# Designs tried in a protein design run: peptides against a protein of PDB entry 7RZF. Part 7

Target 1, 358 residues: chain A of PDB entry 7RZF
Amino acid sequence: PFQEEHLKQLYKIVPIKDIRNLYVTFPIPDLQKYYKSNPGHYLGHLIGHEGPGSLLSELKSKGWVNTLVGGQKEGARGFMFFIINVDLTEEGLLHVEDIILHMFQYIQKLRAEGPQEWVFQECKDLNAVAFRFKDKERPRGYTSKIAGILHYYPLEEVLTAEYLLEEFRPDLIEMVLDKLRPENVRVAIVSKSFEGKTDRTEEWYGTQYKQEAIPDEVIKKWQNADLNGKFKLPTKNEFIPTNFEILPLEKEATPYPALIKDTAMSKLWFKQDDKFFLPKACLNFEFFSPFAYVDPLHCNMAYLYLELLKDSLNEYAYAAELAGLSYDLQNTIYGMYLSVKGYNDKQPILLKKIIEKM
Target 2, 358 residues: chain A of PDB entry 7RZF as posed
Amino acid sequence: PFQEEHLKQLYKIVPIKDIRNLYVTFPIPDLQKYYKSNPGHYLGHLIGHEGPGSLLSELKSKGWVNTLVGGQKEGARGFMFFIINVDLTEEGLLHVEDIILHMFQYIQKLRAEGPQEWVFQELKDLNAVAFRFKDKERPRGYTSKIAGILHYYPLEEVLTAEYLLEEFRPDLIEMVLDKLRPENVRVAIVSKSFEGKTDRTEEWYGTQYKQEAIPDEVIKKWQNADLNGKFKLPTKNEFIPTNFEILPLEKEATPYPALIKDTAMSKLWFKQDDKFFLPKANLNFEFFSPFAYVDPLHSNMAYLYLELLKDSLNEYAYAAELAGLSYDLQNTIYGMYLSVKGYNDKQPILLKKIIEKM

## One batch from the design tools (peptide; made by RFdiffusion4, then SolubleMPNN)

Design b1_p8_5_s4 (from b1_p8_5, 3 letters changed)
Fold by OpenDDE base, seed 2:
Structure b1_p8_5_s4 (fold): chain B 358 residues (1-358), chain A 8 residues (1-8)
Amino acid sequence: as target 1 above (358 residues)
Amino acid sequence: SISFGPKK
């Protein structure tokens, strides 16, 4: 376990590649025994969320961060880490202290709201869906994986332990959240801008770095992180599928799409799945407009329209993706193409959201 | 996004 002397440290690391990353790391207890509740996953889901009111949304709005990952990682025997990792913009590299302040503000929001059973239920449902419809792994890799995890899980649970959430444990969520404090932080900044400013070399890979103590004033600033009113818990994910019924194959099922509607304004083709037998569908829409590509101005307007539409749909994109739904919007020379793919149950909801924004 | 530690 890290002693107090190993905490509140800043590492400036020179990468080989031109990357800018921030790692905010917290030592936490080994949570392996709590796999049925997985409090680290709960916190990773919220901290790593990308919807409105999320940490990432705010940091993106400031132009400081491109991507964010939150979650637990294995450490050595008897301890783990909780890590918040962000991809930094050039501007974000100048605002690392403020980025970390925002992280602690979000963490403070999580403390203020307390553990939410509905969030746990969503994680449970998402993991159950992922387990049920997971692709077949390569036998050799799968066997090796199973052999490895047999050390951690009962034989009867080894197939499901990584996916099945069974117990809502608010006490464990609070316990982990209590470890996410400035006094328990280790910060690593990865940037080529530190080239020639390092004084140490890592033994194994020759990575150049500098280690510094984080000033007490900075730690205090993070400890005094207030509630930022821009941070909100995510809304319930309306895209999580609940119906997995596979409709029986029609007797007259065609091997190719059949024209089932033909009107002056629309044609509809349908093909039932006869191969995969999954509760999934692909909806493809082609919209035709005589103005879409009539001249460069209209072409640019059509492009701009789709960019704005995509931007307006970003609030749903992450929630849909988590639930195994996706959409695609493209300009065509004749107009626009829309695709909605994934679990069929909630596709109408996503489609409605798209149409409402059009 | 959520990062799950390397599932061994």
Scores: peptide ipSAE 0.037, ipTM 0.719, DockQ to the pose 0.135
Fold by OpenDDE base, seed 5:
Structure b1_p8_5_s4 (fold): chain B 358 residues (1-358), chain A 8 residues (1-8)
Amino acid sequence: as target 1 above (358 residues)
Amino acid sequence: SISFGPKK
């Protein structure tokens, strides 16, 4: 574990690339033995969530952050890290203290709500789906991976241990959450704006940096993080598939899409999967409008419409993606293209959400 | 998004 002298430190780092990043790091106990409950994954799921009321949603609304990643990372033997990493805007670089305050406000919200079994269950279900329908890995890579993890898991569990959650352990979630405090924080800011303002050089890569203690008043400000009413736990993910039935191949199945509906306003083609035998589907819609590309004004209006539509669907996009669903919306010279892909079970739900916004 | 540390 880091000694007290290693905590509450700020690192200003000069990157080679023109990037702006913030890393907020907490030392945590080694959680490897708790793989069946994986409390770090639970917290990473919530802190890294991108839905309404999430940390990222609020920080994006402020114009400070583009992306956010939260989760556990292996450290040296006997300890781990929990890291919140964000991509900073130019404005966000000026508001790092406030960004970190918002992180602690969200963490405080998690403390106030306490561990949620339904969230754990969703993580369990998502991981089970990912395991069940995992793509075939290259044998050499897979065997090497398995050989590596045999040191950590019983032989009987080695194939499943990384995916299958078995135990809801609210005590362990609270234990990890208790380590996510300002007094335990290590902050790194990565920006070219620190060029010429550093006094140290890292020995291995020659990275220029400055180290300074975080002022006690700043630590205290973060310790006193209030509940921010904008932060909410995610809603239940309605897109998680539960039906994985694969329908038998029809006797009249064609190797190409067959026209199954032909009307004055629509044509529908269908092809059953005869190759992959997965509980997945692709729904593709092409909309035709004589006005879509008639002049530059109409083209720009059609473009703006789709941008607004995509923006209005952002609340569902992340939850759908987690559940193995995706959508795509594109302008075409003839109108608009919509695609919905992934597990077929909840595609109608996502499609309905899209249509309702349209 | 969620970062999973290197799966051991």
Scores: peptide ipSAE 0.040, ipTM 0.735, DockQ to the pose 0.134
Fold by OpenDDE base, seed 1:
Parts: C-alpha cells; structure tokens; sequence
Structure b1_p8_5_s4 (fold): chain B 358 residues (1-358), chain A 8 residues (1-8)
C-alpha cells in the first residue's frame, strides 16, 4: 500500500498521443473477497453515471469534461484502487482543481444519501441480464479466463461470480466511500502542455513527468466540499428488461420480411426471428420528406436537427444503453432513418421517448 | 460509465 508520503501527490505526465486525461486515484482495501456484494461496482455505477444530476452531466455542462469512467481497479496483492478518470477539454485542463472539487461534492452527496438498496437491485438485475445473454466466448479464451479466475472464486461459483450479485452490504459501501477522501488522493494529469516542464523520466517507458505535493490549502478546499444541489441520485432505470419470453415461430413464418401493412402513407415489413431465438428485436424506420434534400440549406438544417436531437437524448439514452437498448438516427437523401435495437421488452418505451423528443 | 462492468 502507499505510505502517507505517497498520498496527496500530483503527477503531471507528458503523453505520446495528443490526449488530455485526469486520473483521481484512491487506494482502497482489496475487495475481491466481497464479490457477492461488490461495493466497488455500486460506487462505480453511481460515480460513473451519465444521467441527469450525475457528476458527468455537471462537468459536461461546464464544458470541462467529455467522458467519465469510475470504478475499482486491481492493484498489487492486498490492495486495490478506486479511480475516477475523465477526458479533459482544453478548458477543463485549466479547471482541474474545480473538477476534483465537484468529484468530492458528488462523493459527499453519496455519503449524505447513504447506500440505496434499489440501486443495488438494479445493478444485480443488469448483471443477471448480462450473464444470461452473454455472447459465446471462444473455448480457448474462455478456458484461460476460467483458469485465471479460479484463484479468486470457488469452483462452483467461477462461472457466475463476475456477474451475480447476492448480498446488499451497506456497511461495505460506506467503508469504501470512507476511503474516497482528499487525504487519500493521488492525482495524475496527462497533457502535452507539460512538455518541457517535467523534471523526471519514468524508467520503463521513458515517460516524462513532474511530481508535486498537492498544497495543503487545496486539500482543505476539497475536504470542505459542500453539498452541491445540482447533484442527484439517478432515477430508476425503466429500460431494464423483465420479460424474456420468446414467442413461438408462426407456422406461416416466411424466411424473408413480409409486407403486413400497406397504406398510402406507410408500409410495414415484418420478419420473425428463425435463427437466434433471443428476446431481442430490431425496429427500423425510414421517414420520407420531399424537403430533406431540396437544397443545401434544408440539408444542413436537417443535419443540425438530428445532431441537436441526439445531444438532447444523451443523458436519457444512457439508462437505455445500460439496459442493452440502443438507438440510431441518421440523415438520408430522402429524409431520416431511425433504428431501435436490443431487448424487445422495453423498446416501446425508448421509441416513445424518442418520438416525443422529435 | 463504469470501468469494470460486465462485458456485454
């Protein structure tokens, strides 16, 4: 484990690629033995959430961050890390202290609300769906993976241990959350802007970096992080599938799509799945408009419309993505194309919300 | 997003 001298450190790192990243790292105990409750996954789900009131939503609204990832990472034997990683904008690179303040404000919000059993249940349900419908792995890769994880899990549980949550442990969630404090932080900023401003070179890869102690004043600012009223827990995920029924193949099922509706304003084609037998569907809509491509102005307006529509759906669409639903919107020379894919159970809900936003 | 979510 890192000693006290290794905490409250800032690393300025020069990348080879033109990337801007912030890593906020907390040493935590080894959580492997707690795989049935997986408190690190619970916290990663919330801290890494992308919906309204999330950490990412606020940081995006300020133009400081593009993407955010939160979660536990394996360390050396006997300890782990919890890492919050963000992709920084050029503006965000100037506001790293404030970004980290917002991280601690969100963590403080989680501490104030306490562990939520319903959030754990959603994580459990999502993982159960992922396990049930995981893609077929290649035998060689799968056997090697299983051999590796046998060091961590009983033989009887080795197939399920990575996916199935069994125990709600609020005490362990609070224990991990108590490690996410400014006094336990390591910060790394990755940017080409540090070129020529470094004084150390990493031994293995020759990476140039500078190490600095984080000023006590900055640590105190983070320790005094108040509750920010913009941060909220996510709402319940309405897109989690609960019905996995596969309808029997109709006797008159055709190997090709059949025209089942033909009107002056619409044609509908349908094909039942006769190959995969999954509780999934693909809904594809082609919309025709004589105005979509009539001139360059209309073409650009149609493009801008869909870009704005997609942007307006991003926070909402995250919950659908977590639940294994996706949508796509594209401009065509004749109008627009909409696709909704994934588990069929909640597709109507996603489709309705897309259409209501249009 | 979460870093160590189940591989979908």
Amino acid sequence: as target 1 above (358 residues)
Amino acid sequence: SISFGPKK
Scores: peptide ipSAE 0.038, ipTM 0.708, DockQ to the pose 0.193
Fold by OpenDDE base, seed 3:
Structure b1_p8_5_s4 (fold): chain B 358 residues (1-358), chain A 8 residues (1-8)
Amino acid sequence: as target 1 above (358 residues)
Amino acid sequence: SISFGPKK
């Protein structure tokens, strides 16, 4: 356990690469024994969420952050960390205190809303899908992994323990959330801008850094983080598959796409999966327009159109990705290409949303 | 994103 002297510390770190990162770290209890409820995953899911009303969405809207990662990390024996890591813009590097304030505002929102069973259920369902349809790992790597985790899990659960959530434990969620406080924070800022401003060198890698106490006034500011009305819990993920039925291979199934519809305005090719037998599909649409590349103006308009379309779909992209759905939109010399991939069950929902934005 | 979860 970190002593009080190790808390409320700011580390300014000089990277080798030109990167700007912020790490906001909280010491937390060892949660390994709570793997069936995995309260750290619940909080990581919400804090690391990328949908509307998320922490990332707000920080990105301010131009301070590009990416955000939240979750638990193993520490030394008997403790873990909860880490919020962000990729900082140049502007964000100037607003680190405010970024962290927003983190605490979001955490305060989570406290105010309390643990949500439906969010846990979504995490459970997502993890169950991931477990069921996980790719075959390389046997050697898999065996080594299993051997490692046998120290932590009963033999009967060793294959499932990392994936299958079983118990909603709001008490444990609240317990972890109670550790995510300014008085328990360790901050690391990674930037080349600290070059020549450091006074310490890390022993193992020679990393230059400076350690400073976070001023009590700043800690107090974070402790007084109010509710920011821009922060909202995510909406239910409508893309989580529930139907995993695999249709039997058709007797006349061809090893290549067959033309199954031919009209004046459309051609449709279909190929049934004869190899993987997964409840997944790839929908590919090629749109043809004589105007797409007729001149530089139209070309640029077509480009801008797709960029705007992608931007308008961002609200769904993350939720779809979590659920194992993806889309791709590309300009072609003849028009545009749309691809929707992943679990087939909710593809119509994603496709509908795409078409509605088009 | 979440840092810890089943590696896809």
Scores: peptide ipSAE 0.040, ipTM 0.728, DockQ to the pose 0.198

Design b1_p8_6_s1 (from b1_p8_6, 7 letters changed)
Fold by OpenDDE base, seed 2:
Structure b1_p8_6_s1 (fold): chain B 358 residues (1-358), chain A 8 residues (1-8)
Amino acid sequence: as target 1 above (358 residues)
Amino acid sequence: GRGSFVIE
């Protein structure tokens, strides 16, 4: 366990690659025994959320961060870490203190709202879907993985323990959340901008770094993080599939798409799956416009239109992805192409959202 | 997103 002297430290690290990363790390207790409730997963889901009102959404809006990952990491025996990792923009590198302030504001929001059973249920449902439709791993890798996890889980639960959430434990969520405090923080900034400004070298890889104590004033600033009204809990994920029924193969099923609708304005082809037998579908739409590529201006307008459309759909993209749905929008020389893929159950919802934004 | 961190 880290002693107080190891906390509230800032590490400036010189990378080999041209990357800018921020790691905000919190020592936490070993949560392995709580795998049935997995409070770290709950917090990682919220802190790492990418929807409206999320930490990432706000940090992106300021132009400071490109990507964000939140979650738990295994440490040495008897302790773990909770890490918030962001990819920094050039501007974000100048605002690390403020970025971390926003992290603590979001954490404070989570404290204020308290543990939400519906969020736990959503995590449970998502994991259940992932487990049900997981691809078969390679036998060698799978065997090694199973052997490893047998040290942590009962034999009967080894196959499901990583996915099956069973117990809503708000007390454990609050316990972990209580460890996510400025007094318990370790910060690492990775940037080439620190080249020539380091005084230490890591023993194993020769990584150059500088270690500094975070000033008490900065710690206090983070401790006094207020509620930021821009932060909101995510809405319920409406894309999580609940119906996994596979329709029977039709007697007249064609090996190729059959034309099932032919009108002046639309043609529809359909092919039933005869190979995979999954509750998934692919919807592909090609839109034709005589104006799409008539001249450079129209081409640019069509491009801009799709960029704006994609931007407007970003609020749904993450939730859809979590639920095993995806969409793609592309310009074509004749117009545009739309694809919706994944579990068929909630595809109509995603399609409706896309059309409403079009 | 949600992630598990492996320090390589």
Scores: peptide ipSAE 0.088, ipTM 0.774, DockQ to the pose 0.180; fails the geometry check
Fold by OpenDDE base, seed 1:
Parts: sequence; C-alpha cells; structure tokens
Structure b1_p8_6_s1 (fold): chain B 358 residues (1-358), chain A 8 residues (1-8)
Amino acid sequence: as target 1 above (358 residues)
Amino acid sequence: GRGSFVIE
C-alpha cells in the first residue's frame, strides 16, 4: 500500500504520443475475495456511466473531456486501485482541478443516494447476458485464462465467477466509496505540454515526469465538494434483453433474402437466420432522397445533419451499447443508411428512439 | 465507460 507520503501527489508526465490524459487513482483494499458482490464493478458502472446526469455528460458539456473510464485495477498483492481516467481536450488540460472537483461531486452524490439494489440487479443481468453469449475462445487461450482464474476462484466457479453477481453488499460499496477521498488521491496528467518542464526520468522507459505535492488548499477544495444538482443516477436500462427465444426455421425459409413487401415507396427484404441460431437481428434501412446530393451545399447539410443526430443520440445510445445493441448512421450518395444490430428483443425500442430524433 | 485497467 502507498504510504501517506505517496498520497496527495501530482505527476506531470510527458508522453511519446500526442495524447492528453488524466488519471485520478485511489488505492483500495484487495476486492478479489468479494467477487460475488463486486463492489468495484458497481462503482465503475456508475462513475463510468455516459448517460444523462453522468460525470462524463457534465465534463463533455463543458468541453473538457472526450471520454471517461472508471473502474478497478489489479495492483500488487494485497491492494488494488480505483482509477478514473479521462481523455482531456486542450481546454480540459487547463481545468484539471475543476475536473477532479466534479469527480468528487459525483462521488459525493453516490454517497448521498446510497447503494441501489436495482443498479446491482442491472449489472447482474448485463453480466448474465455477456456470459450466456460469450464468444468461443481458442482452446489455448481458454486454458491459460482458466489457469489464471483458478488462482482466485474455486474450481466449480471458474466458468462463472467473472460474470455472475450473487450478493448485493451495500456495506462493501460504501467501504470502497469511503476510499475515494481527496486525502487518498494520486493524480497523473499526461501531456506533451510538460516537455521541458520535468525534472525526473523514469528508470525503465525513460519517461520524463515531474512530481509535486498537491497543495493543501486544493485538497480542501475537493474535500468540500458540494452536491452538484446536475449529477443524477442513471435511469433503468430499457435495452437489456430478457427474451432469448429463437424462432423455428420456417419451412419456406429461403437461403437468400426474399422480397416480402414491394410498394412504390418501399421494398422490404427478409432472411431468417439458418446458420447462427442466435437471438440477434440486423435491421438495415436505406433511404433515398433526390435532394441529398443535388449540390455541394446539400451534401454538406446532409453530413452535418447526421453528425448532429449522432451527437444527440450519444447519451442514450450508451445504455443500448451496454445491452448489446448498436446502431449506425451513414450518408450515402442517394440519401442515408441506418443499421440497428444486436439482440432482437429490444431493437424496436432503439429504432423508435432513433426515428423520434430524426 | 466501465473499464478494468489491465497493467499491460
């Protein structure tokens, strides 16, 4: 474990690549023994959420952050880390203290709301889906993975331990959340802007960095993080599949798509799956407009329209992605293309939401 | 998103 002298430290790191990253790291106890409740997964799900009222949504709205990842990391024996990592914009690089303040405001919101059993249940359901439809791994890779897992889990649970949540433990969630405090923080900022401003070199890779103590005033600001009314818990994920029924192959099933609707305004092709037998579907829509590519102005407007549409869909599209649904929108020379893919059960819900935003 | 940080 980090000694007190290693806490409240800021590292300014020069990368080889042109990247801007912030790492906010908290040492936490080893949570491996709590795999049945997985409190780190619960917190990672919420802190890393991308929906309305999320930490990322607020930081994006300010133009400071592009992406956010929250979760636990295995450390050395006997301890772990909880890390919040963000991809910084150029503007965000100037507002790191404020970004971290927002992180602590979100964490404070989680403390105020307390552990939510319904959130745990969603995590459980998502993991169950992931387990049920886990892709076949290559035997060699699978055996190596199993060998590693056997170090942590009973033999009987090796196949399921990574996925199955069994116990809601609000006490453990609160315990981990109590470690996510300013007095327990390590901050690393990665940017080329620190070139020529470093005084240390890492021994293994020659990475240049500067280490500084975070001022007590800054720590106090983070400790006094208030509740920010913009932060909200996510809504229930409506896209989680619950029906996995595979319909029987029809006797008249064709090996190729069949035209099942032919009108002046639309043609519909359908093919039943005769190979994979998964509860998944692909919905593909091609829209034709004579105005889409009439001139360069129309082309640019059509492009801008889809970019704005995609942007407007990002917040709720995250919930669909978590549930194994995806969509794609593209400009075509004749108009636009829409695709919805994944589990068939909730595809109509996603499709409806897309169309409502169009 | 939710992530597990693998020390590569």
Scores: peptide ipSAE 0.093, ipTM 0.776, DockQ to the pose 0.201
Fold by OpenDDE base, seed 4:
Structure b1_p8_6_s1 (fold): chain B 358 residues (1-358), chain A 8 residues (1-8)
Amino acid sequence: as target 1 above (358 residues)
Amino acid sequence: GRGSFVIE
């Protein structure tokens, strides 16, 4: 366990690569025994969320952060870490204190809202989907993975333990959340801008760094993080599949796409899956317009249209991705291309959302 | 996103 001397520390690290990263790390208890409830996963899901009202959404809106990852990390025996990692913009590098303030504001929002059983249920459902459709790994890889898992889980649960959430434990969520405090923080900033400003060298890789105590004033600012009205819990993920029925192969199934609709305005090709037998589909739409590329102006307008459309769909993209759905929009020389892929159950919902924004 | 951190 980190002693008090190891807390409230700032590390300025010089990378080999031209990267700008912020790591906000909290020591937490070993949560391995709580794998059935996985409170760290719950918090990682929320803190790492990318939808409207998320931490990332706010930090991105300010131009400070490009990406955000939140979650638990295994430590040495007896403790773990909860880490919030962000990719910093050049501007974000100047606003690290404010970024961390926003992190604590979001954490404070989570405290205020309390543990949500529906969020746990979504995590459970997502994990169940992932488990159900886990690709058969190569036997050697599978065996090695199982062997590793056996160190942590009972033999009877080894196949499911990584995926199956069984117990909603709000007490454990609150326990972990209580560790996510400024007095328990370790901050690492990774930037080439610290070159020549370091006084220590890491023994293993020769990484140059400087260690500083975070000023008490800064800690107090973070401790006094208020509720930011821009932060909201995510909405329910409507894209999580619940129907996994695989329709039988039709007698007239062709090995190639068959033209099933042929009109003056539309052609439809269909091929049933005869290989994978997964409840997944690929919907591909090609739109043809004689005006799309008639001149540079129209081409630019078509481009801008798709960029705006993509931007308007960003609110759904993350939730869809979590649920195993994806979409793609591309300009073509003849118009535009839309693809919706993944579990077929909720594809119509995503498609409807796309069409509503078009 | 949600992630597990591997310290390389």
Scores: peptide ipSAE 0.107, ipTM 0.788, DockQ to the pose 0.178; fails the geometry check
Fold by OpenDDE base, seed 3:
Structure b1_p8_6_s1 (fold): chain B 358 residues (1-358), chain A 8 residues (1-8)
Amino acid sequence: as target 1 above (358 residues)
Amino acid sequence: GRGSFVIE
């Protein structure tokens, strides 16, 4: 357990690489015994969410943050950490205090809304899907991992313990959320801008850093974080697959794509999976336009179009990604290429959304 | 996103 002297500290760290990162760390109890409810996973899912009304969406809209990761980390024996990590823009580096304020505003929103069973259920369902379709790991790696897990879980649960959520425990969610307070914070800022401004060197890697106490006024500012109306809980993830039916291999299945539709405006090729037998599909669309690359202007417009389209889909695509769906959009010399991959059940939903934004 | 931090 960190003593009081280790809390409310700011570390300014000089990286070797040109990176700008912020780590907001909270000491939390060891949650390993609560693996069936995994309250840290619940909070990591929400804090790390990338959909509309998320912490990331707001921080990104301000131009302060590029990426955000939230979740639990193992500590030494008997304690863990909850970490919110963001990749900072140059502007974000100037607004670290405000970024952290927004983090606490989001956390306050979570307190105000309270634990949501439907969110837990989504996490449970997502994990169940991930477990069901977990690729066979290499035996050596798998064995080593299992051996490690055996120290923490009953033998009967070793295979499932990492994935299967079984118990909704709002009390434990609230318990962890209660540890995510300014009085319990450790902040690390990683930036080359601190070069020549450090007074300490880390013993193991020689990393230069400066340690400072966070001013009480700043702590108080974070403690008084109000509700920011821009923050909202995510909507239900509509991409979570529920149908895992694998259709039988057709008798006339070809080892190559067969032309199954030929019209004046479209050709459709189909190949049934004959190898993996997964409830997954790859939908590939090639669009042809004589205007796409007719001149540099059109080329640039086509590029810009796809960039804007991708940007417009980012928040929506996150939910799809969590559910094992992905899309790709690329410019081609003849127009554009769209790919939708993953579980077939909800692909039509994602495809529809993409087309609606086009 | 959601992450589990491994101390590398």
Scores: peptide ipSAE 0.095, ipTM 0.780, DockQ to the pose 0.201

